Peptides against a protein of PDB entry 6GMG. Designs and how they scored, part 82

Target 1, 331 residues: chain A of PDB entry 6GMG
Amino acid sequence: DSDDRVTPPAEPLDRMPDPYRPSYGRAETVVNNYIRKWQQVYSHRDGRKQQMTEEQREWLSYGCVGVTWVNSGQYPTNRLAFASFDEDRFKNELKNGRPRSGETRAEFEGRVAKESFDEEKGFQRAREVASVMNRALENAHDESAYLDNLKKELANGNDALRNEDARSPFYSALRNTPSFKERNGGNHDPSRMKAVIYSKHFWSGQDRSSSADKRKYGDPDAFRPAPGTGLVDMSRDRNIPRSPTSPGEGFVNFDYGWFGAQTEADADKTVWTHGNHYHAPNGSLGAMHVYESKFRNWSEGYSDFDRGAYVITFIPKSWNTAPDKVKQGWP

## One batch from the design tools (peptide; aimed at target 1 G63 N253 F254)

Design b2_p26_6_s1 (made by RFdiffusion4, then SolubleMPNN; from b2_p26_6, 18 letters changed)
Fold by OpenDDE base, seed 1:
Order: sequence, then C-alpha cells, then structure tokens
Structure b2_p26_6_s1 (fold): chain B 331 residues (1-331), chain A 26 residues (1-26)
Amino acid sequence: as target 1 above (331 residues)
Amino acid sequence: AEEEERIKRDLEQAKASQLARLASLK
C-alpha cells in the first residue's frame, strides 16, 4: 500500500557510503546508502556538496521513477522521446515467421514488434540529438539564439528534426524545463543548461478501446518512432500496465533509468541508475533499493514492458547529477 | 537470472501502490 511509503531520513553530509553489493553485473544498495553516495558524488551545486533536501528525499522514495526525479529535478514528462524500430525486420518476420508452440497470433505479433525495436540504436539517436542540443546551448544567452543555433546545427547535419514544428516537444523542451527559469538554475540563459538522457520502459497496449489481445500481448503499431526523426509520440502513454493473461498475474506500470550525460562512447559500458519500488522499510515491501546497471542489464527490461524510450531533458550545468563519468557501485 | 527474478518480483509487489500514487504526481 502506498500508505506504507516513508521518506528516508537525512544523512549527514560527510557520511561516506557503505560498499555496494555486486549482483549479476550490477551494483545494488539500500536507498539510505545511495543518498550518502549521492551527497558525495552527485549533490554538488557550483562545486559545493549539498545535503539531499527533504523534498528530494521524498521524490527519491517513490522508487524507480524517484532516481530520475531527483537527478533531473522534475517529475518525468517524457515529451521528447526517441526510439529505433526496424520496419523491414518486423514485416519480414510477420510474413515469414510462425508462432511458437502454444503462442497465439496476437502474442506472436506483439513479440515480433517488441523484438523489432533496437534499444542500442534508440539510445544512440538520443545521444546524437542531445549532442546537437548541447552545441546549440553553448553560446546562446537567450532562447531565440538557442533555437537559431539548433536549426543551423540540424541543417548542417541534414537532420529531419529541422522540419519539426516550432511548438513540437523538440523545440519547446528547454522553455518547458522549470530549472531553466530558476534564478539558481539556468536563469533563462540556455548556455547555463545541458541536455541529459533517461529511459522509460512501459507497455504498448494501453488503448482501452482496443482489443483485449492488444492489452494482453501488446499493440504492434503503438509507440513507434517517426521515420527520419526517431521521435516517439508519448501522448498516449498513461502509465497503464499490461493486462493479465492469467488469474493472479499482475504487471507494473513503468520503469525508469537515469543515464544523464555520460561521455562513454561504448553503450555497453554506460551506467544506468534505477530503483525497485517505493521505500517502505516498515512495510511488506521493505526498504527501497537502488541499482546501478550496465546498459545490457537495463535495456533487457522485464516482461511487464514491450517498449523502451530514451528521453531528453535539461539540467543546469552547475548540477553534478549528470557527470561525464559514472562509476558503478562504491568505492 | 535469480537476481533479475528477485528484482522483478519486488517491482511486481509494489504495483498497486505505485500505480495509485504515481498517477497523482502527473
């Protein structure tokens, strides 16, 4: 029950973390210990360590979304999302493939659609776009200058995003970022901001007017990226979980993973930070745990989800929640 | 594999509470 959620207590600013527990290629720790690490490594504002505030600890306590929430400074809106879908593979497999033994046609189509998404290419596209945005931000001291720079960069790269509407999430993302407008944040100066990336896993079969089969096994046509841009229309994502296929079966609504702005060129070596569930140390669920996973561990996801999106948002450069290098675990 | 199953189970156990609370945050 959500009523069991507890905000983790404050940790002394100078308290060092206990060692993380290595498990199956990832590093794991309890949320209280993550707060200690966060204060030592990620809390810096203008080069000074900060104690995680009560508000931030409350955000973090919400579980998987909490890590992204604390590090991005806002609850995820997921408006600027990217993915990669292999249409040719999808069509070919549907035409020439066959359902597995005991697999329904709907289950087969849902699985084939899921397998037609390329997580690595989706992530790479988001990184490419974030890089373009960062170049556009560097010397722009107002939004108009940023937008002009962005259009020039896109034109130089012959990127299809140059054809997006001025009101699209792509062009409006910066102005819609609260920290951009904050005095101690961007202060309306684009050059004080940087693009960062997080990922969301979710279910495709969320249309309540669709067939039960789509809700159970996935909607093969839902949440595909637009050709050329890689943009995913996330407007229909309402955090509706997969429908049970058998009595007693239940699925979670989403998972979030924080990447930030790591510069590691090898996707497989990038670190993704995420949580399991809301913090309930005195409840049945127990304490929240935080995981630092490699890309392969993160991108594999769970059967609860058949879509992965890579989302761009912005944070002030003065924040250290998205460093160039992330070290897995502690020490 | 066992660890992944444990993580998945933990997420599944939190489903009902997470759905209700997180929906209100948007």
Scores: peptide ipSAE 0.024, ipTM 0.665, DockQ to the pose 0.045
OpenDDE base, seeds 2, 3, 4, 5: peptide ipSAE 0.057, 0.061, 0.037, 0.023; ipTM 0.705, 0.721, 0.704, 0.653; seeds 2, 3, 4, 5 fail the geometry check

Design b2_p26_6_s2 (made by RFdiffusion4, then SolubleMPNN; from b2_p26_6, 13 letters changed)
Fold by OpenDDE base, seed 4:
Structure b2_p26_6_s2 (fold): chain B 331 residues (1-331), chain A 26 residues (1-26)
Amino acid sequence: as target 1 above (331 residues)
Amino acid sequence: SAREAEIREALEREYASQRAKHASQT
């Protein structure tokens, strides 16, 4: 029940975290202890530690989305999303493959579509684009200069993103970032901002006008990346969960994982921070836990989801919520 | 925004119960 959500209490600025515990190949802790770590490691503004504010603690209390929310400084809009889909694999498996024993045609098609996404290549595409954007930001002191730099970078790389409309989320993402406009943030200076990445897991079969089979087993044609750009149209994502296939079955609507701006070249060594559920210490769900997972643990996802998107947004360079290196757990 | 409010409401009602089950399994 939404009424059970509680904002975690403030933690003293100098309170050190308790050790994280290992959990299924990831590091785990209770939300209050994550706040302690966050204050020691990620809270810095212009090099100075900050206590997590009540507003930030409230954002965090919303669970998996709360981790991305507090670190990005805004509720996820998911507009600038990337993925990788192997169309040839998909077509070949549909043509030459057959449903497994007991698998319906719709289940087979949904599974084959899910398996045709490459999470690592999707993540790599987002990192590539974020790198291009960061180069365009580096010496741009107004939005016009940033956009000009971005177009030049894309032209030099012969990137299909150069053909996107000026109103595309790709070009509008920076100006639509609240922290870009803040005096203590970007102050309308692109060179004070950097691109960061988070990931969303969600269900493809969200169209209520589609067949029940698509809602239960996935829509093979939904949320595919555009060829050449890798952009995913997220406009149809309404946070609708997978439909139950049997009585009493239920699915979660989404999951969010925070990557930030880690420079680790090996995807498998990157750390993804995410939460389990909203904080309800006195409710049936219990206290919120925060997980720091390696990419393999994150990208595996759950049966609740058949899509993974890697989303680019921006934060001020003065924030330390997206450091070059993220250490898993504590100490 | 209205969408944020809807998402928040959805998060508070449905996300938590099923996510807790998954967290216990993984």
Scores: peptide ipSAE 0.026, ipTM 0.699, DockQ to the pose 0.292
OpenDDE base, seeds 1, 2, 3, 5: peptide ipSAE 0.029, 0.031, 0.026, 0.028; ipTM 0.728, 0.730, 0.650, 0.710; seeds 1, 2, 3, 5 fail the geometry check

Design b2_p26_6_s3 (made by RFdiffusion4, then SolubleMPNN; from b2_p26_6, 18 letters changed)
Fold by OpenDDE base, seed 4:
Structure b2_p26_6_s3 (fold): chain B 331 residues (1-331), chain A 26 residues (1-26)
Amino acid sequence: as target 1 above (331 residues)
Amino acid sequence: DEEKRRIEEDLARAKASQLARLASLT
């Protein structure tokens, strides 16, 4: 019941967090305590701590998307998304593999497609692209300079992204970032911005005109990355959940995990921050909890989802919502 | 916002399933 959602109350700026607790290999805490940590660690603007505003607390209260929302400063648009898909593995498994006992052909194909995605390679591709973007941003003082730098970087690396259309989300992402235009943000200066990453888990079988089997077991052909670029066309993602396969079964529409701009080279050691559900302390769902998970825990996802995308957006360098190092839990 | 409404509804329905899924990760 959406009416049960409550905005968490303000926390004093200097209030220290209570210790996080371990939860299934993750660090877990209630949303109010995350706000305390956020204020101590991530809230800084130009090096000064900030109290989380009512608006930010409201964003956060929406659950998994709320964590990404508050840290990125905007509702996720998911336009600049990357993944990695092993086409050869997919074809080989379809040809030589067999459905498991009791598994339908549609279930088999959906599963094989899901398993043909490489989450680590998808994440690495996003990090690679973010690095290229950051180099292009570094000394660019207008959008034209940024775009020129970006094209040069891509050409030097012989990256297929150099062939993308000027209207592509790849080239338009910066100009479409609200914080880029804000006086206290980028102020239209690319060099004041940095690329950041979050991840979205979602369902492939969202096409209502497709077969029921695709909606139940996945669409093997949907949301694949383009060869060479790794770009995923997210235009057909409308947050439609997996269809139930049996009466009473229900699935979640998506999950979001915040990575930011961590510099840890080992993907397995990176920390992903995400929420469980919207904040309903007086409702049946209870208070929202925030999890800080290692990549292994995050990338495993759930049966609700058969796609994982790694999305690039931008935040001002003056924000500390995407620090180089993220410590799991508290203290 | 219709999208936000859908998000909240889906999250509400999935609480029990989420807990079960988290437990399976260990």
Scores: peptide ipSAE 0.131, ipTM 0.761, DockQ to the pose 0.146
OpenDDE base, seeds 1, 2, 3, 5: peptide ipSAE 0.057, 0.081, 0.096, 0.064; ipTM 0.701, 0.748, 0.735, 0.739; seeds 1, 3 fail the geometry check

Design b2_p26_6_s4 (made by RFdiffusion4, then SolubleMPNN; from b2_p26_6, 17 letters changed)
Fold by OpenDDE base, seed 2:
Structure b2_p26_6_s4 (fold): chain B 331 residues (1-331), chain A 26 residues (1-26)
Amino acid sequence: as target 1 above (331 residues)
Amino acid sequence: SEEEKRIQEELERARKSQLARLASLT
């Protein structure tokens, strides 16, 4: 019951974190201890440590999405999402592959579709685009300059995104970022902003008008990236979980992982921060835990999800929620 | 490993309870 959610208490600004616990390539800690780490490492505004505010702690308390929420400064809108889908692989496997023993056709198609997504390539695409955006931001002091720079960069790279409509989330993302407009944020100056990345895992079979099989086993045609751009239309993502395949089975609606703006070139060495569930220290779920996972652990996902998207948003450069280097765990 | 799988399953179970409120925030 989500009614059991509790806002974690404030942590003293100078309180150091307890050591994280290693967990199969991840570093794990309770949410309160993450707040301590966050205050020491990620809280900096204009170079000064900040105590996590009550509002931020409340955001964080929502679990996996809360980690992305507190670090991005806004609830994820997921409008600028990227993925990579191997259509040839999908078609070939459907044509030449066979269902596993006991696997229905719908299960087979759903699985093949899931396996046709390349999380690493999707992530790399998002990083590529974020890099282009960051170059466009660098010396742009108004939105018009940013957009002009962006178009030039895309043209130079012969990127298909150059053909996106001006109303596309790709071009509107910056102006729709609250922190861009804030006086202590971007102050309407693109050069004060940087692109950051988070990831969302979700279920493809969300259409209630579709077959039960698609809701149970996935919709092979849903949430595919557009060719050339890699953009995923997320408009149909309504946080509807996978339908149960057996009595008593239940699935989670989504998972979020925060990457930020790490400069590590090796995807496998990048660190993704995420939470397990909403904070319910007095409830059945217990206290929220925060995980810092390597890309391999993050991208593996869960059976609850058959889609992964890598989303670009923006934060002020004055925030340290997306540093160039992220160290896993503590110390 | 089997242990890793077990932990992942526990994480999945814990996450299943997130369903109700988070959807309303979008």
Scores: peptide ipSAE 0.029, ipTM 0.674, DockQ to the pose 0.053
OpenDDE base, seeds 1, 3, 4, 5: peptide ipSAE 0.084, 0.080, 0.025, 0.024; ipTM 0.727, 0.729, 0.661, 0.662; seeds 1, 3, 5 fail the geometry check

Design b2_p26_7 (made by RFdiffusion4)
Pose (drawn by RFdiffusion4):
Structure b2_p26_7 (pose): chain A 331 residues (1-331), chain P 26 residues (1-26)
Amino acid sequence: as target 1 above (331 residues)
Amino acid sequence: STAFELAEEHVENLREAHRNNTAKAS
């Protein structure tokens, strides 16, 4: 009867996954089966396949956060985040539009702010920034050389990110990555690391001392990207879900999607990996399922979330959780 | 640890959301 979270059992390294295919842009499989796929194509350490450890299986069982947690080796902090927001469209649609049949002004403002974000450009911005970071760490063998290389290209590219504080989430992203300091990971050598990207969908109205309207319909001024850099201050994100509008209405507080470091130029052809909920096959929600969605399927989101952030973190190059190509389903 | 506490809070949110939606359908 217990809807308790259980850890999926260990899968032998030779066990192949059951086949599955995408339908209308998304593929799904039970977590036990995804572990088999993950061990075949994502588990490599210096080219050697590995069994998903007990700890990794535990992390994965927590739901959508589990895929990102496993692939990055750290619970997501969302410290370095990017998004795109059309300020002109937002200001114009506020002073020119009107609420639709059955909207409070607070609901109208909340929706317009939501629709003003552009998740394609947001992902595109994180893409170009991660590329700059990877070029900066390619031949840099200490952090100082990495930061010098990073600032040099940003200045020459006239990127407002060059003016970020030395201790900002941007410039401190590499040094604050635990695997960067581990002797078996980056060992304080930026050339052994790689920038990767994952996404977080979340709610904007997370201030518990704010009006109910913002908690129910969103805070338009919250989680907007800074101009020039596109950085999103995630410090006030507390994993608080959207408040219900009627009794019985439940919302999920956040969703994580793993992109990794795919080389596909078509943002619409990129695959994003995420789970539906925690693993509980003996309980109410049932077994966890891992979803592999095309970008547009992922960026479609849900009414639960009115904000999207594309986050950059680092993993060691010796890993294979962010390969150049990601294939939906199996084989 | 903090990461596990946060992950457990999210699991509790999923359980509450599911219970609320079942109550509303009823």

Design b2_p26_7_s1 (made by RFdiffusion4, then SolubleMPNN; from b2_p26_7, 15 letters changed)
Fold by OpenDDE base, seed 2:
Structure b2_p26_7_s1 (fold): chain B 331 residues (1-331), chain A 26 residues (1-26)
Amino acid sequence: as target 1 above (331 residues)
Amino acid sequence: SEAEEIAEAGIENEKRALALNKEKAA
């Protein structure tokens, strides 16, 4: 029952974290201990360590999305999302492949579609775009200058994103970022902002008007990236979980992982921060745990999800929620 | 705003979401 969610208590500003627990290639800790780490490592604004506010602790208490929420400063809108899909692989496997024993045609098609996504290439595309955006931001003191710089950068790289409409989430993302407009944030100065990345795992079969098979086994045609740009239309993502295939089976609605702005070139060495569920220390779910996973552990996902998107948003450069280097666990 | 609506919808859906049993999937 959602009524069991509790806001974690405040942690003293100078309280050091306890060691994280290794778990299946990731580092794990309870949410209160993550708050301690966050205050020591990520809380800095203009170089000054900050206590996590009650509002931020409340955001964090929502679980996996809470980690992204507190670090990005806003609830994820998921508008600027990227993925990579191998259409040739998909077509060839559908044509030449066969369902496994006991696998329905719909289950086969859903599985083949899921397997046709390349998480590493999707992540790389988002990083590439974020890099272009960061170059455009650096020398821009107003939105017009940012947009002009962005178009020039895209033209120089012969990037298909240059052909996107001015109303596209790609061009409007900065304008629609609350922290960009805040006096203590960007203050309408693009050069004070930087692009950051998070990831969302979700289910493709969310269309209520579609077949039951698509809701159970995935919609092979849903949430594919546009060719050339890699943009995913996320407008149909309504946080609807996978439909159960057997009695008593249940699936979760989404998972979120925070990457930020790490500069590690090797994707496999990047660290993704995420939560398990909302904080319910007195409820059946128990206390929220926070995980710091390597890309391999994050990108594997769960059977609950058949899509992964890599989303770009913006934060003020004065925030330390997206440092160049993230260390897994503690110490 | 659309962003606020998305956020509110997301929060509401989270309240109903089953916990990720990450320990079992590992």
Scores: peptide ipSAE 0.031, ipTM 0.736, DockQ to the pose 0.200
OpenDDE base, seeds 1, 3, 4, 5: peptide ipSAE 0.023, 0.042, 0.026, 0.026; ipTM 0.694, 0.747, 0.642, 0.699; seeds 1, 3, 4 fail the geometry check

Design b2_p26_7_s2 (made by RFdiffusion4, then SolubleMPNN; from b2_p26_7, 15 letters changed)
Fold by OpenDDE base, seed 1:
Structure b2_p26_7_s2 (fold): chain B 331 residues (1-331), chain A 26 residues (1-26)
Amino acid sequence: as target 1 above (331 residues)
Amino acid sequence: SKAEEEAEKGIENEKKAAALNAAAAA
């Protein structure tokens, strides 16, 4: 139960991390040791190391979402989400493919839909858009200048996002970021902000009014990206897990992975930081662990989820939670 | 803001409560 959650204790600012443990191509450590690494590597504000505050340690204690929360400075709203879906592959596999032995039609359709998402292309689209946004931010000293720059960049690239409504999550994302308004953050100056990326894994079959088969095996039509833009409508994501297919089966509601603003061009070499569960050192779940995974290990996901979205948000450039290079593990 | 309200609603939702099997994803 969430009632067993404990806030990790403070770590001394100068305490060095213990070595991370290799785990199936990932680097793994306990949450307290991640706090030590975070203070040495990611805590910097205006070039100065900071101790992780009690509030930040509380955010982190929520597990996978806590890693994204502490590094982005806000609880994920998931409003500006991207994915890639191969409609031709989906139609072809439905027409010419066959259910596996023992697989129902609903299981087959759900699986084919899941397999028709391209995680690498979804990630690439988010990186492309983040790059455009960063160019629009660079010399903009007010929101109006940022929006004008953004429209010009989109027009130059003939990007379908230029046709989005001014009230869309795409154009409103910066103004809706708390750290943009903070005196020690953006201070309402777009040029002090940068775009960052995280990912969410979740279940498509969340509609309670839908068939039981969609809740168990996925909704093939849910959470598809819009053609041309790659935008995913996340308004129907309510953190509802997959429905059990057998007695005693249970699924997790979501997973979150932090990428930030890495400049590594090879997607397979990028590092994704995530947690296993909320911190419950005295409970049945035990202590929270933090993983630093390569893109392959992250994008594979779990059977709990049939959707992956790549989300853009913003942080102040003065924060070091999203460096250009991330080293996996310790040392 | 609308984003802050959505964030608050997100906090009220159930957090990830189970360990994911990293071995199953390898």
Scores: peptide ipSAE 0.049, ipTM 0.722, DockQ to the pose 0.123
OpenDDE base, seeds 2, 3, 4, 5: peptide ipSAE 0.056, 0.041, 0.023, 0.027; ipTM 0.727, 0.730, 0.621, 0.706; seed 2 fails the geometry check

Design b2_p26_7_s4 (made by RFdiffusion4, then SolubleMPNN; from b2_p26_7, 15 letters changed)
Fold by OpenDDE base, seed 2:
Structure b2_p26_7_s4 (fold): chain B 331 residues (1-331), chain A 26 residues (1-26)
Amino acid sequence: as target 1 above (331 residues)
Amino acid sequence: SEAEKEAEEGIEQERRAAALNAAAAA
């Protein structure tokens, strides 16, 4: 019940985290200890540590999305999303593959579609685009200069995104970022902003007008990236979970992982920060835990989800919520 | 704003989802 959610208490600014270490690619700690780490590592505004505000602690308390929310400064809108889908693999497996023993045709098609997504290529596409955007932001002191730079960069790379409409989420993402307009943020100066990445896991079979089989086993045609651009239309994502296939089965509606702006070139060495559930220390769910996972651990996801998207947003360069290097745990 | 409305709707939906992630992670 939503009534069990509690905002974590304030932590003293100088309180160090209790030590925790990665095991099998994932480090785990309780939310209060993550707040301590966050204040030491990620809280910096203009080079100065900040105590996590009550508002930020409240955002964080919402679980996996709360980690992305606190670090991005806004609730995820997921408008600028990327993925990679192997259409040839999908068609070939549908044609030449066979359902497993006891697997229905709908289960088979849903599974084949899920397996046709490449999380690593999707992530690399988002990183490529974020890099282009960061170059376009550099030395751009108004939105017009940013957009002109962006178009030039895309033209130089022969990127299909150059053909996107001016109203597309791709070109409108910066202007629609609240922190870009804030006096203490970007102050309408693109050169004060940087592109950052987070990921969302979700279910494809969200259409209530579709077959029950699509809701249970996935919609093979839903949330595919556009050819050439890699853009995913997220407008149909309504945070609807997978439908149960058996009595008593329940699925989660989404998961969010924060990457930020890490410069590690090896995807397998990148760190993704996410939460398990909303903070309910006195409820049945218990205290919220925060995970710092390697890309492999993050990209594996859960059976609750058959789609992954890599989303670009923006934060002020003065924020330290997206550093070049992220470390798992605390020594 | 549309973004605030989407956020509010998302938050309300998250109240249900956050409960389920705990079950999947356990």
Scores: peptide ipSAE 0.030, ipTM 0.724, DockQ to the pose 0.226
OpenDDE base, seeds 1, 3, 4, 5: peptide ipSAE 0.025, 0.024, 0.025, 0.083; ipTM 0.630, 0.618, 0.659, 0.745; seeds 4, 5 fail the geometry check

Design b2_p26_8 (made by RFdiffusion4)
Pose (drawn by RFdiffusion4):
Structure b2_p26_8 (pose): chain A 331 residues (1-331), chain P 26 residues (1-26)
Amino acid sequence: as target 1 above (331 residues)
Amino acid sequence: SLPEADAEKINAAYAEAQAKAEAEAA
């Protein structure tokens, strides 16, 4: 009867996954089966396949956060985040539009702010920034050389990110990555690391001391990207879900999607990996399922979330959790 | 949206994952 979280059992390294295919842009499989796929195509350490450890299986069993937690080796901090927001569209649709049949002004403002974000450009911005970071760390063998290389290209590219504080989440992203300091990971050598991207969907109205309207319909001024850099201050994100509008209405507080470092130029052809909930086959929600969605399927989101952030972190190059190509389903 | 009880179960599990990660960092 217990809807307790259970850890999926160990899968032998030779066990192949059951086949599955995408339907209308999304593929799904039970977590036990995804572990088999992950061990075949994502588990490599210096080209050697590995069994998903007990710890990794535990992390994965927590739901959508589990895929990102396993692939990055760290519970997601969301410290370095990017998004795109059309300020002109937002200001114009506020002073020219009107609430629809059955909207409070707070609901109208909350929706317009939501629709003003552009998740394609937001992902595109994180893409170009991660590329600059990877070029900066290619031949840099200490952090100082990495930061010099990073600032040089940003200045020459006239990127407002060059003026970020030395201790900002942007410039400190590499040094604050645990696997960067680990002797078996980056060993303080930026050339052994790689920038990767994952996405977080979340709610904007997370201030518990704010009006109920913002908790139910969103805070338009919250989690907007800074101009020029596109950085999103994630420090006030406390994993607080959208408040219900009527009794019985439940909302999920956040969703994580793993992109990695795919080389596909078509943002619509990129695959994003995420789970539906924590693993509980003997309980109410049932077993965890891992979803592999095309970008548009992922960026469609849900009414639970009115904000999207595209986050950059680092993993060692010796890993294979962010390959150049990600295939939906199996084989 | 979901039945509220189901959403609470999911949200509780995510809270436990965050608490576990904070404990490990300590």

Design b2_p26_8_s1 (made by RFdiffusion4, then SolubleMPNN; from b2_p26_8, 10 letters changed)
Fold by OpenDDE base, seed 4:
Structure b2_p26_8_s1 (fold): chain B 331 residues (1-331), chain A 26 residues (1-26)
Amino acid sequence: as target 1 above (331 residues)
Amino acid sequence: SMPQKDADLINQAGAEAKALAEAKAA
């Protein structure tokens, strides 16, 4: 029961983390120890360490989404999402491929669709767009200036995003960011903000009006990126998990991974921070654990999910939750 | 160990988190 969730206790500001332990190529620790690391490394506001507040600890306690929540300062809205889908591969495999032994047609199509997404290219697209946004932010002191800069940058690159509507998530994302409006955040000054990235894994077959097969095996046509822009319409993502294929089977609704604003050019060397489940130290699930995974480990995902999106949001530059360099584990 | 997730509990937690976030934003 969700009633088992507990907010982790406060950690002294100067308490150093215990060493992380390796776990399947990841660095893993209990949530309280992550709080210690967070306070030492990521908590800085205007260069000053901060104790994680009760509110932040509460956000964190919600598991994988909590990691993104505490670091972004906002519950993920997932409005500005990117992916890469190989349409030619998809069509070719559907045409020339065959279901595996025991695989239904629907299962085959769902699998082929899943395999037609390129996580690395999706991530790269998000990074490219984030870079453009950061350039547009740099000298913009009001939203109008930011938007003008953004349009100019996109025009210079002949980017299809230049054709997006002014009310699209792409152009409205900044103004819809709470920290942008905060006095101690952006204070309505775009130049005080920076673009950051997180990733969401979720299930494509969320349409209740669709066939049972789509809900069980995926909807091959759902949550595809728009050609040219790479934008994914996330409006139909309602955190509905995959439907069971057998009695007693259950799937998780989502997974979130925090990337931030790392400058590491090699995608394989980037670090993604995520949680396993909500913090329930006295419950059946146990204490929440936090993982710092390399991109390969993150992008592999789970069978619970057949979609991955890379989402852009914004945080104040004064926050250190998205540093240029992220070190995996501790020390 | 690999991350462990409980389907039902995680779903509930996610819904609660969203509700909490929305309540705070209002």
Scores: peptide ipSAE 0.068, ipTM 0.777, DockQ to the pose 0.466
OpenDDE base, seeds 1, 2, 3, 5: peptide ipSAE 0.026, 0.028, 0.035, 0.047; ipTM 0.622, 0.738, 0.747, 0.764; seeds 2, 3, 5 fail the geometry check

